# Peptides against a protein of PDB entry 7RZF, part 185

Target 1, 358 residues: chain A of PDB entry 7RZF
Amino acid sequence: PFQEEHLKQLYKIVPIKDIRNLYVTFPIPDLQKYYKSNPGHYLGHLIGHEGPGSLLSELKSKGWVNTLVGGQKEGARGFMFFIINVDLTEEGLLHVEDIILHMFQYIQKLRAEGPQEWVFQECKDLNAVAFRFKDKERPRGYTSKIAGILHYYPLEEVLTAEYLLEEFRPDLIEMVLDKLRPENVRVAIVSKSFEGKTDRTEEWYGTQYKQEAIPDEVIKKWQNADLNGKFKLPTKNEFIPTNFEILPLEKEATPYPALIKDTAMSKLWFKQDDKFFLPKACLNFEFFSPFAYVDPLHCNMAYLYLELLKDSLNEYAYAAELAGLSYDLQNTIYGMYLSVKGYNDKQPILLKKIIEKM
Target 2, 358 residues: chain A of PDB entry 7RZF as posed
Amino acid sequence: PFQEEHLKQLYKIVPIKDIRNLYVTFPIPDLQKYYKSNPGHYLGHLIGHEGPGSLLSELKSKGWVNTLVGGQKEGARGFMFFIINVDLTEEGLLHVEDIILHMFQYIQKLRAEGPQEWVFQELKDLNAVAFRFKDKERPRGYTSKIAGILHYYPLEEVLTAEYLLEEFRPDLIEMVLDKLRPENVRVAIVSKSFEGKTDRTEEWYGTQYKQEAIPDEVIKKWQNADLNGKFKLPTKNEFIPTNFEILPLEKEATPYPALIKDTAMSKLWFKQDDKFFLPKANLNFEFFSPFAYVDPLHSNMAYLYLELLKDSLNEYAYAAELAGLSYDLQNTIYGMYLSVKGYNDKQPILLKKIIEKM

## One batch from the design tools (peptide; made by RFdiffusion4, then SolubleMPNN)

Design b2_p20_1_s3 (from b2_p20_1, 7 letters changed)
Fold by OpenDDE base, seed 1:
Structure b2_p20_1_s3 (fold): chain B 358 residues (1-358), chain A 20 residues (1-20)
Amino acid sequence: as target 1 above (358 residues)
Amino acid sequence: ASGGKITSDDFYLDLALRLK
């Protein structure tokens, strides 16, 4: 267990590769016994969210951070860590104190809003989807993971325990949030900029680092993190599938796409899945415009249009991805290509959102 | 990305968590 002397520390680490990372870490109690409620997952879902009003969205808007990951990690016996990891830009490396301030502002927002049962339900639903289709999509090395899981879960629950959220425990969410405080922080910054400025060497790998106490003034600044009005809880994910029905193969099912509609303005091809038997679909649209590539100006305009369209759809991209949906937009020599892929149930919703922005 | 368990083999994260 970390003693108080191990808290409020800053580690400046020299990497071998040219990487810039910030790790904001908090010692937390062992949450393994609370697997049915998984408060660390709830908090990781929110802190690591990429939608509008998220921590990442704000940090990206400032050009300080490229990516963000939030979640729990197993530690030694009797404790875990909650970690917020960001990939820093060169500019972000200069604003680490402010980045961490924003992290605490977001955490303060979570405290102010309190635990949300609907967010828990969303996590539950997402995990249920992941569980239901895990073995069907990629039989990855499930066996090696089971052995580790058996140490933590009853045999009867081993297959489900990692995915099934059963109990909404707002008290445990608040308990973990109470550990996400500046007085409990351990910060690590990884950057080549610390080369030649270190005074310690790690024994195992020879990694050079410097350890410093975080100044009390900085801790106080983070403790006094106000509510930033830019931070908002995510909206409900409308793309989470609920219907997993697989339609029976039609007697007239063709091994190749069949032309089912042929008009002057459109051709429609359809193929029913006869191989995978998943509640998934691929919708592909090719749009033809005589103006798309008539000259360089029109080509550039078409390119710019798609870039703007993609930008306008970013608000849905993350929610769609979480729900197992994806879309692709590309310029083609003849116009534009749109693809929507993933679970079929909510594809019409995503398609509608795309069309509304077109 | 929101992750439940950070299971990634991040060398520098593991290092940072071990440093006392």
Scores: peptide ipSAE 0.502, ipTM 0.922, DockQ to the pose 0.665
Fold by OpenDDE base, seed 3:
Structure b2_p20_1_s3 (fold): chain B 358 residues (1-358), chain A 20 residues (1-20)
Amino acid sequence: as target 1 above (358 residues)
Amino acid sequence: ASGGKITSDDFYLDLALRLK
């Protein structure tokens, strides 16, 4: 395990590629034995959430971060790491201390709210969906993973252990959350901006870096992280599928889309899946407007409209994605294209949300 | 992105975790 001397450290690393990353890492106990409750997954789900009131949403709003990943990683013997990884903007590179402050503010919000059983249930349901359809995805990388998993799990549970959440353990969530403190932090910043400002070289690859102790004043600032009113727990994910029924093939199933509705204002084409047999659908809508491409002004207005529409739908995009739903909106010469794809069960909900914003 | 087990071979993350 890391000793106290290895904590509260900042590593400035020079990359070969032009990348800007911030890694905020915390040594945590080995959670392998708690795979049925997986408290690290729970925390990673919330910390890595991208919806309204999330850590990422706030950091994006400030222009500091592009992407965020939260979760656990295997460490050396007897411990793991919890990691918050962000892709930094150029501006974000100047605000690393403030970014980390916001991370601790979000963590403090999680402490204040306490463990939520409904969030655990959503994680459980999402994992169950992923597990149910895993076998239908081509097992390219499965063999090497299984060998590692066999070392840690009973043979009968090896296939399920990564996905099956069975036990809500608020005590373990709190235990891990208690390790996510400034006094336990190790920070790494990866940026070419540190070129020529390093004093150490890594032995294996010759990576140049600088190690610095994080000042006590900075640690104290992070320890005193207030509740930021912009941070909120996510709302319930309404897009998680629960019905996986596959309708039987119709006797008159056509190999190509058939026109099933023809009106003055609409045409509907339908093709039943005869190959994949998944509870998924693709809904494609093409909207035609005589005004869409009539002149440059109308083109710009149509573009602006779509950008505003996309922005208004951002709150649902991540929740839909987690639930295996996606949408796409594009300008066309004739108007607009909308596509909704994924599990069919909750597609009507997503479609309704889109229409309500149109 | 959601916090499953970080399994990606991130060279710089692995480096950062090894630095003492």
Scores: peptide ipSAE 0.505, ipTM 0.923, DockQ to the pose 0.670
Fold by OpenDDE base, seed 5:
Formats: structure tokens, C-alpha cells, sequence
Structure b2_p20_1_s3 (fold): chain B 358 residues (1-358), chain A 20 residues (1-20)
């Protein structure tokens, strides 16, 4: 385990590739025995959320961060790490202290709100969906994975333990959250900007780095992180499927889409799935407008319209993705194309959200 | 997707976790 001397450290690492990453890491207890509640997954889900009021949304709005990942990773014997990893912009590289302050503000928000059973339930439901529809792995890969899992889980649970949440443990969530403190932080910054400014070399690969103690004043600043009113817990994910019924294959099922509706204003083609037998659908809409390509001005206006529409729908994109739904909007020479794909159960909800923004 | 076990082979993350 890391001793106090290994905490509150900053590592400046020179990459081979032109990348800019920030790793904010916390030593935490080994949580493997708590796999049924998986408090690290709960916290990673919230900290790494991409919806409105999320940590990423705020950091992205400032132009400091492109992507964010939160979660647990295995460490050495007897401990794990909780990690917040961000891809830094050039501007973000100059604001690392403030980025980390925002991380602690979000963590403070999680403390203030306390553990939410509904969030746990969503994680449980999402994992159940992922498990239910997990693609069959190649036999060789599958057997090797099982062998590894047998070290951590009872034999009877080996197939399910990674996916199925069973127990809401707010006490364990709070326990992990109590480890996510400035006094327990290890920070690594990866940037070519540190080239020629390092004094150490890693023994295995020759990676150049510098190690510095984080100043007490900076630690104190992070310890005093106030609640930031821009941070909010996510709203309930409306797109999580609950109905997985597969309709029987019709006797008259066509191998290709059949025209089932033909009106002056619309044509509808339908093909039932005869191959995959999944509770999934693809909805494709082609909208035709005589004005879409009449002149360059209209073409540009149509383009701008779709860009604005996509921006307005961004609030749903992440929640839909988590639930196994996706949408696509494209300009066509005749107008607009819309596609909605994924689990069929909540597609009408997503489609309604799209139409309401149109 | 955030929340799951970080399993990605991130060389620099692994390095950062090993540095003393």
C-alpha cells in the first residue's frame, strides 16, 4: 500500500506521442469482496457521467477537457485505485489545478447529495441489459477470461459477477468517497511540454518524468472545494429498456423490406428481423423538401439547422448511448435523414425527444 | 463509458500507478 510519502505527489511525464492526459488517482481499499454492490462502479458512473451538470460537461464548456473517464483499477495486493482520467486541451494543460478543483467540487456534491438508490438501480439495470445481450466470445478467449475470474469470484457466480449488481450499500459508497480526498491524491500529467524539464527516468521503458510534492497551499485549496452550483446529479435515464419481448416471425415475412403504407405524403417499408432475434430495431426516416437544395443559401441553412438540432439533442445523447440507443442526423440532397437504432422498447421516447427539438 | 473497471491498456496510467 502507498504510505503518506507517496501521497500528494505530482508526476510530470513525457510521452512519445503528442498526447495530453491528466490522471487523478486515489489509493482505495481492495473492493473485490464487495463486487455485489460495486461502490466503485457507482462512483465511476457519476464522476464519469457526460450529461448536463456532469463534471465533463463543465470542464468541456471551459475548453479544458475533451474526454473524461472515471472508475476503479486494480492495484497491487491489498488495494485498488480510483482514477479520474481526462484528455486535456492545450488550454486545459495550463489549468490543471483548477480542473482538479472542479473534480473535488463534484466529489463534494456527491457527498452532499449522499448515495442514491435510484442511481444504483440504473447501474444494475444497465449491467443486466449488457449481460443479457453480451455477445458470445470466442471459446479460447472465453475460457481464459473465466480462468482469471475464478480467482476472484465463487464458481457459481463466475459468469455473472462482473455484471450483476445485487446489493445497494450506501455505507461502502461513502467509504470509497471518503478516500477521494486531496490528502490521498496522486496526480500524473502527461505532456510533451515537459520535455527537457525532467530529472528522472523510468527503468523499464526509459520514460522521462519529474516528481514533485503538491504544495500544501494547493492541497488546502482542493480541501476547501465549495459546492459548485453548475454540478447536478444526472436525471433518470428514460431510455433503459425493460421490455425484451421478441415478436414471433410472421409466416409471410419478406426477405426484403415490404411497402406497408403508401400515401401521398409518406411511404413506409418494414422488414422483420429473421436473423438476429434481438429486441432491437432500426428506424430510418428520409425527409424530402423541395427547398433543401434549391440554392446554396438553402443548403447552408439546412446544414446549420441540423448542427443546431444536434447540439440541442446532446443532453440525451449520452443517456441514450448508455441504454443501447443511438441516433443519427444527416443532410441529404433531398432534405434530411434521421436514424434511430438500438433496443426497440424506448425508441419511441427518443424519437419523441428528437421531434420535440425539431 | 464510465463506471466500469478501467481495463484499457494505458501505458502512462500504468506507469503513473507504479511511480513511487
Amino acid sequence: as target 1 above (358 residues)
Amino acid sequence: ASGGKITSDDFYLDLALRLK
Scores: peptide ipSAE 0.504, ipTM 0.921, DockQ to the pose 0.631
Fold by OpenDDE base, seed 2:
Structure b2_p20_1_s3 (fold): chain B 358 residues (1-358), chain A 20 residues (1-20)
Amino acid sequence: as target 1 above (358 residues)
Amino acid sequence: ASGGKITSDDFYLDLALRLK
């Protein structure tokens, strides 16, 4: 257990590799008994979100952060950590205090909005999808993982407990949020820029580090984090599949794509899956334009158009990915290529979103 | 990134969590 003296600390760590990481960590109670509600997952989902109005979106827009992870980690017995981990840019390394301020602004936004049952339901649904298909795509070595899980869950729930959310507990979400305060923070910065500026050596591996108390003025600045109007809760993820029906293989199914539509303006090939038997599809579109590469100007316009299109679709990319959908857009010498892949149920929704932006 | 349990072996994270 961390005492008060172990809080509000900054650790500057020298890595072996050229990496720049920021770890913002909070001691939290052991939440293992609350696995059915998993408030740490709820908060990690929101804090780690990558959509519009997310913490990561804002930090990326400033050029300070490349990636962000939020979630809980096991600690010693009876204790856990909540962690916000970011990959820092060179510029971001200079703005660590401001990055952490933005983290607390986002946390303040979560407090202001309160626990959202619909967000919990999305987490539940996403986990249910993950559970349903976890072993269908890639066999997992269960043995070693199960042995570890048996220490935390009843035997009958070991296979499901990590995935199945059952109870919306707003009280527990608020309880964890109350621990995510500047007075409870432990910050670690990992950067080669600290080389030659450290005064301590870690006992086990000889890692060089410096420990400093975070100044009270900085803590106070974080405590006074206002609501940043750029931060918003994510919108509902409309791409989460709900229908997992696998259609029977047709008697006339061919081992290769069959031409099922042939018109002056379009050709359509179809092949039913005869191997994987997953509720997934791949939609591939090739668009032909006589103007795409007629001259360098048109080529550049086609390129710019696609870049703008990709940018306009970026708001859906993360939500689609979470739901097991992906899309790809490419310039071709004849025009444009579009692909949509993943669970088939919500592919029409994603495709419609793409077309609406075209 | 996912709000799930951070299970990845991050040496520097583990170090940071152990430092007193």
Scores: peptide ipSAE 0.496, ipTM 0.918, DockQ to the pose 0.637

Design b2_p20_1_s4 (from b2_p20_1, 8 letters changed)
Fold by OpenDDE base, seed 3:
Structure b2_p20_1_s4 (fold): chain B 358 residues (1-358), chain A 20 residues (1-20)
Amino acid sequence: as target 1 above (358 residues)
Amino acid sequence: ASGGVITSDDEYLELALRLR
């Protein structure tokens, strides 16, 4: 659908709001028929990953990007877009060419490693969890959504087609990855810094923009993207729940937390869920230290300790989040507070990781 | 963040995709 003249273009767009965004877009084939394998989801999962060795981690380390989203979007008839969207820092706005180079370096890493069945399996498992615990949609919204989906999917699959991955198709992953090339790129930069530097006005909203061809030298630079040794595939997500068993309500279940352990060094309260019946738990820990708030020095040390602890745990934060786990660490006047929330199955693993870093 | 289908009502993304 896009001719050569529509490719290798840069659009500089003036926003109304003070935002800085970079959109790196690629026309791709319509992937709707491949919903069982969803190669765009696989690539979006990896490109949009936030763990160690990810594209985002490297771009954050440079101070260029705050957030990154990767994935597919519907286009016009017969094609889609693959999009890498980043929120730019002020510094990142000056390094757009290098940001895009890093994107192509990561894409090149994906080519070099090839499709990974275990990554597909993780996507499948994550989607299965999301489907299983999908909140009851409002009937009107749900019916309208289903009506749209019925155009694309068999009736029996309409409820599951968005979530259930069934087929590992490395060929389709490679096919989409082959479209993620500099010669097929369309770049948009959104920034107020382009105010007064535009020569076109969009017809619908009157948005001011400038269109430029990306120089051939820049395209060649991106085409020659080497393997950046900082980029790595993610490790297996150890936090993905597999056990969703809900324990029976105890006969002596209290409507409030009961003290179940009382020792010289610890007290433990427990309340069983009697309302939601989800395979989730909230673990809350309050740590007390007589030194935590004794003087300003100790307060600062406690603060610094917690910041260092958070930094050391950052490698797990995203994987935990994807798996429906979260943690929170806070300084208190008496010491520190730790909270672990989400699916109970892998909470012990996350808790162990936290304790190992303390 | 990983996206499946980017469903964002991002007006500037929509604009970028429409521009020729």
Scores: peptide ipSAE 0.490, ipTM 0.916, DockQ to the pose 0.676
Fold by OpenDDE base, seed 1:
Structure b2_p20_1_s4 (fold): chain B 358 residues (1-358), chain A 20 residues (1-20)
Amino acid sequence: as target 1 above (358 residues)
Amino acid sequence: ASGGVITSDDEYLELALRLR
């Protein structure tokens, strides 16, 4: 579908809204037949990762990017796209070449490390969780998607095909990764800063744009992307639930939280779920300190403490989110509030991580 | 965010993919 002349192109696009986006796109083969291994998902998981040593972490540290998405997108018949999309800061808009260099450095890191079966297994486990609970949480969204899926998968596999990873195919991962090269890149930058600097108008929406060939020197710079020591593969996600057992409703179960512990230093309320029957829990902690709001200084110190605590926990936030866990920390007039929510199985691990940082 | 399939309703992404 794309000829050589369609590669190594830069599109400068004028948006209607004040947005700044960078799209780094690569034509790739149609991966639909490889749904059981889903090599594009594997690469999207890593490239789009938000943990320490990720591409996004580095780009955020420089103040160039706010958000990053990596993954595959369907194209026309016979091909797909792999896309890295970032939301640019004003400063990031000035450093697009360097941002893309970092993308290729991360891709080079993935080549150097090679396909990791444990990462595939993590993706498999995450998808299994998503599949198991998708229908229970959002039934309305499932039916409309099934119609589209029927075009791509055998009827017997339609329900599972999007989620069920069955085969680790390092050869296919390498095949897709081999397409993520500077010589195969198409770059689009969306910014109002290009207003009055365009020479073309798109026929469908009247969007103004400029098309330019990416200079060979820039392509060569990206081709020579070295290994950046700041980029690392993610660690294993310790928060992925494996136990989904739902305990039977106790005979003494109360419709409201019951006080099950009452001491001078603590009160504990408990309510068993009698409605949703999900392997989920909500842990809520209210901490009382006589010093929290004694004066403006203490208030500011308590605020700063929680901001620092949140910052120190940021390394776990993404992994927890992927695993269907969340936490919240808030200042209260009496001290602080902590909430941990999601699948119950690994909540103790997340809670321990939070407490260790407190 | 990591995604398997980017189901973007992003008009500018769609545009970028269509441009030749």
Scores: peptide ipSAE 0.478, ipTM 0.913, DockQ to the pose 0.674
Fold by OpenDDE base, seed 2:
Structure b2_p20_1_s4 (fold): chain B 358 residues (1-358), chain A 20 residues (1-20)
Amino acid sequence: as target 1 above (358 residues)
Amino acid sequence: ASGGVITSDDEYLELALRLR
């Protein structure tokens, strides 16, 4: 167990590879018994969110962070860690204190908003989707994973326990959130920039590091993290599939796309899935414009248009990805290509969002 | 990325968690 002397520590670690990582870690109680509510997953979902108003969105906008992961990790018996891990840019390495301040501002926002049952429900629904389709997509890794899980869950629940959220426990969410405080923080920074500036060597791998106490002034700065108005809870993910019905194969189904609509302005080809039998579809649109490549100016305008369109759709990209949807937009010599892929249930919603931005 | 359980074999994370 970590004692007070092990808290408020900064570790500067020299990597072998040219990587820049920041680990902000918090000792938390063992939450294994609370797997049905999984408060660490709830918090990891929000802290690790990539949508508008997220922690990552703000840190990326500043050019300090490339990627962010939030979640719980197993520790030794009787405790866990909550971890916020970011991939740092070169500039971000210079702003670690401010990055961590933003983390605490986001955590403070979570405290202010309180636990949200709808967010829990989204986590539940996403996990249910993942559970339903995990074995259909990759059967081979299942046995080794189960063996590890058997140590933590009742045999009857082993298959579902990792995915099945059943209980909304706002009290447990608040309990974990109360552990995510500056006084409980352990920070590790991994960067080659610490080479020649370390005074310790780790016994297992010979990794060079320096340990420092985080100054009380810095801890106090983080403790006084205000509400940053840029941070917002995610909006509801409208792309989460709820209908998984697989339509029967039509008797007239062809092994190749059939032309089902032919008009002066549009042609439509359709092929029913005869192989995978998944509630997934691929929608592909090719748009033809006589103006797309008339001259270099029109080419540049078409390019700029598509870049602006992509930028305007970024707010949906992460939510769509979480829900197992994707889209692609490309310039073509004749105009534009659009693809929408994934679970078919909410594809019309994503397609509508794309069209509304066009 | 939303992490449930961080299962990554990140050697530096493991190190950071072991350092006392």
Scores: peptide ipSAE 0.471, ipTM 0.910, DockQ to the pose 0.642
Fold by OpenDDE base, seed 5:
Structure b2_p20_1_s4 (fold): chain B 358 residues (1-358), chain A 20 residues (1-20)
Amino acid sequence: as target 1 above (358 residues)
Amino acid sequence: ASGGVITSDDEYLELALRLR
């Protein structure tokens, strides 16, 4: 376990590749025994969320961060890490202290709201979906994975323990949140901008780095992180599938799409799945407009329209992705193309959201 | 992205976690 002298440290690391990363890490207790509640997954889900009012949304809006990952990682014997990893912009590299302040503001928001059972239920449901539709692993890889998992889980649970949440434990969520404090932080910044400014070399790979104590004044700023009104808990994910019924193959099922509706304004083709037998569908819409490609102005307007539409739908994109739904919008020479793919149960909801923004 | 276990093959993350 890390002692006090290993906490509140900043590591400036020189990469080989031109990358800019920030790792904000917290030593936490070994949570392996709590796999049924998985408080680290709960917190990683919220901290790593990409929806409106998320940490990433705010940091992206400032132009400081491109991507964010939140979650737990195995450490040495007897402890784990909770990690917030961000890809930094050039501007973000200049605002690392402020980025970390925003992280602590979001964590403070999580403390203020307290553990939410509905969020746990969403994590449970998402994991259940992932487990139910887990791709068949290669036998050799599967056996090796199981052998590794047997060290951590009972034999009877080894196939499910990574996916199935069973117990809502708000006490454990709070316990982990209590470890996500400035006094327990270890920060690493990876950037070529530190080249020639390092004084240490790592023994294994020869990576150059500098270690510095984080100033007490900076720690105090992070400790005094206020509630930022821009941070909000995510809304309930309305796209999580609950119905997984597979309709029986019709006797008249064709190997190719059949025309099932033909009107002056629309044609509809349908093909039932005869191969995968998944509760998934692909909805493809082609919209035809005589004005879409009539002149360069109309082409540019159609392009701009779709860019604005995509921007307006960004609030749903992450929630849909988490739920195994995706959409695609493209300009065509005849108008536009819309595709909705994934689990069929909530596709009508996503489609309605898209149409309401059109 | 959000998740339970970070399975990153990120060499620099591994380094950051090893540094004392």
Scores: peptide ipSAE 0.483, ipTM 0.913, DockQ to the pose 0.661

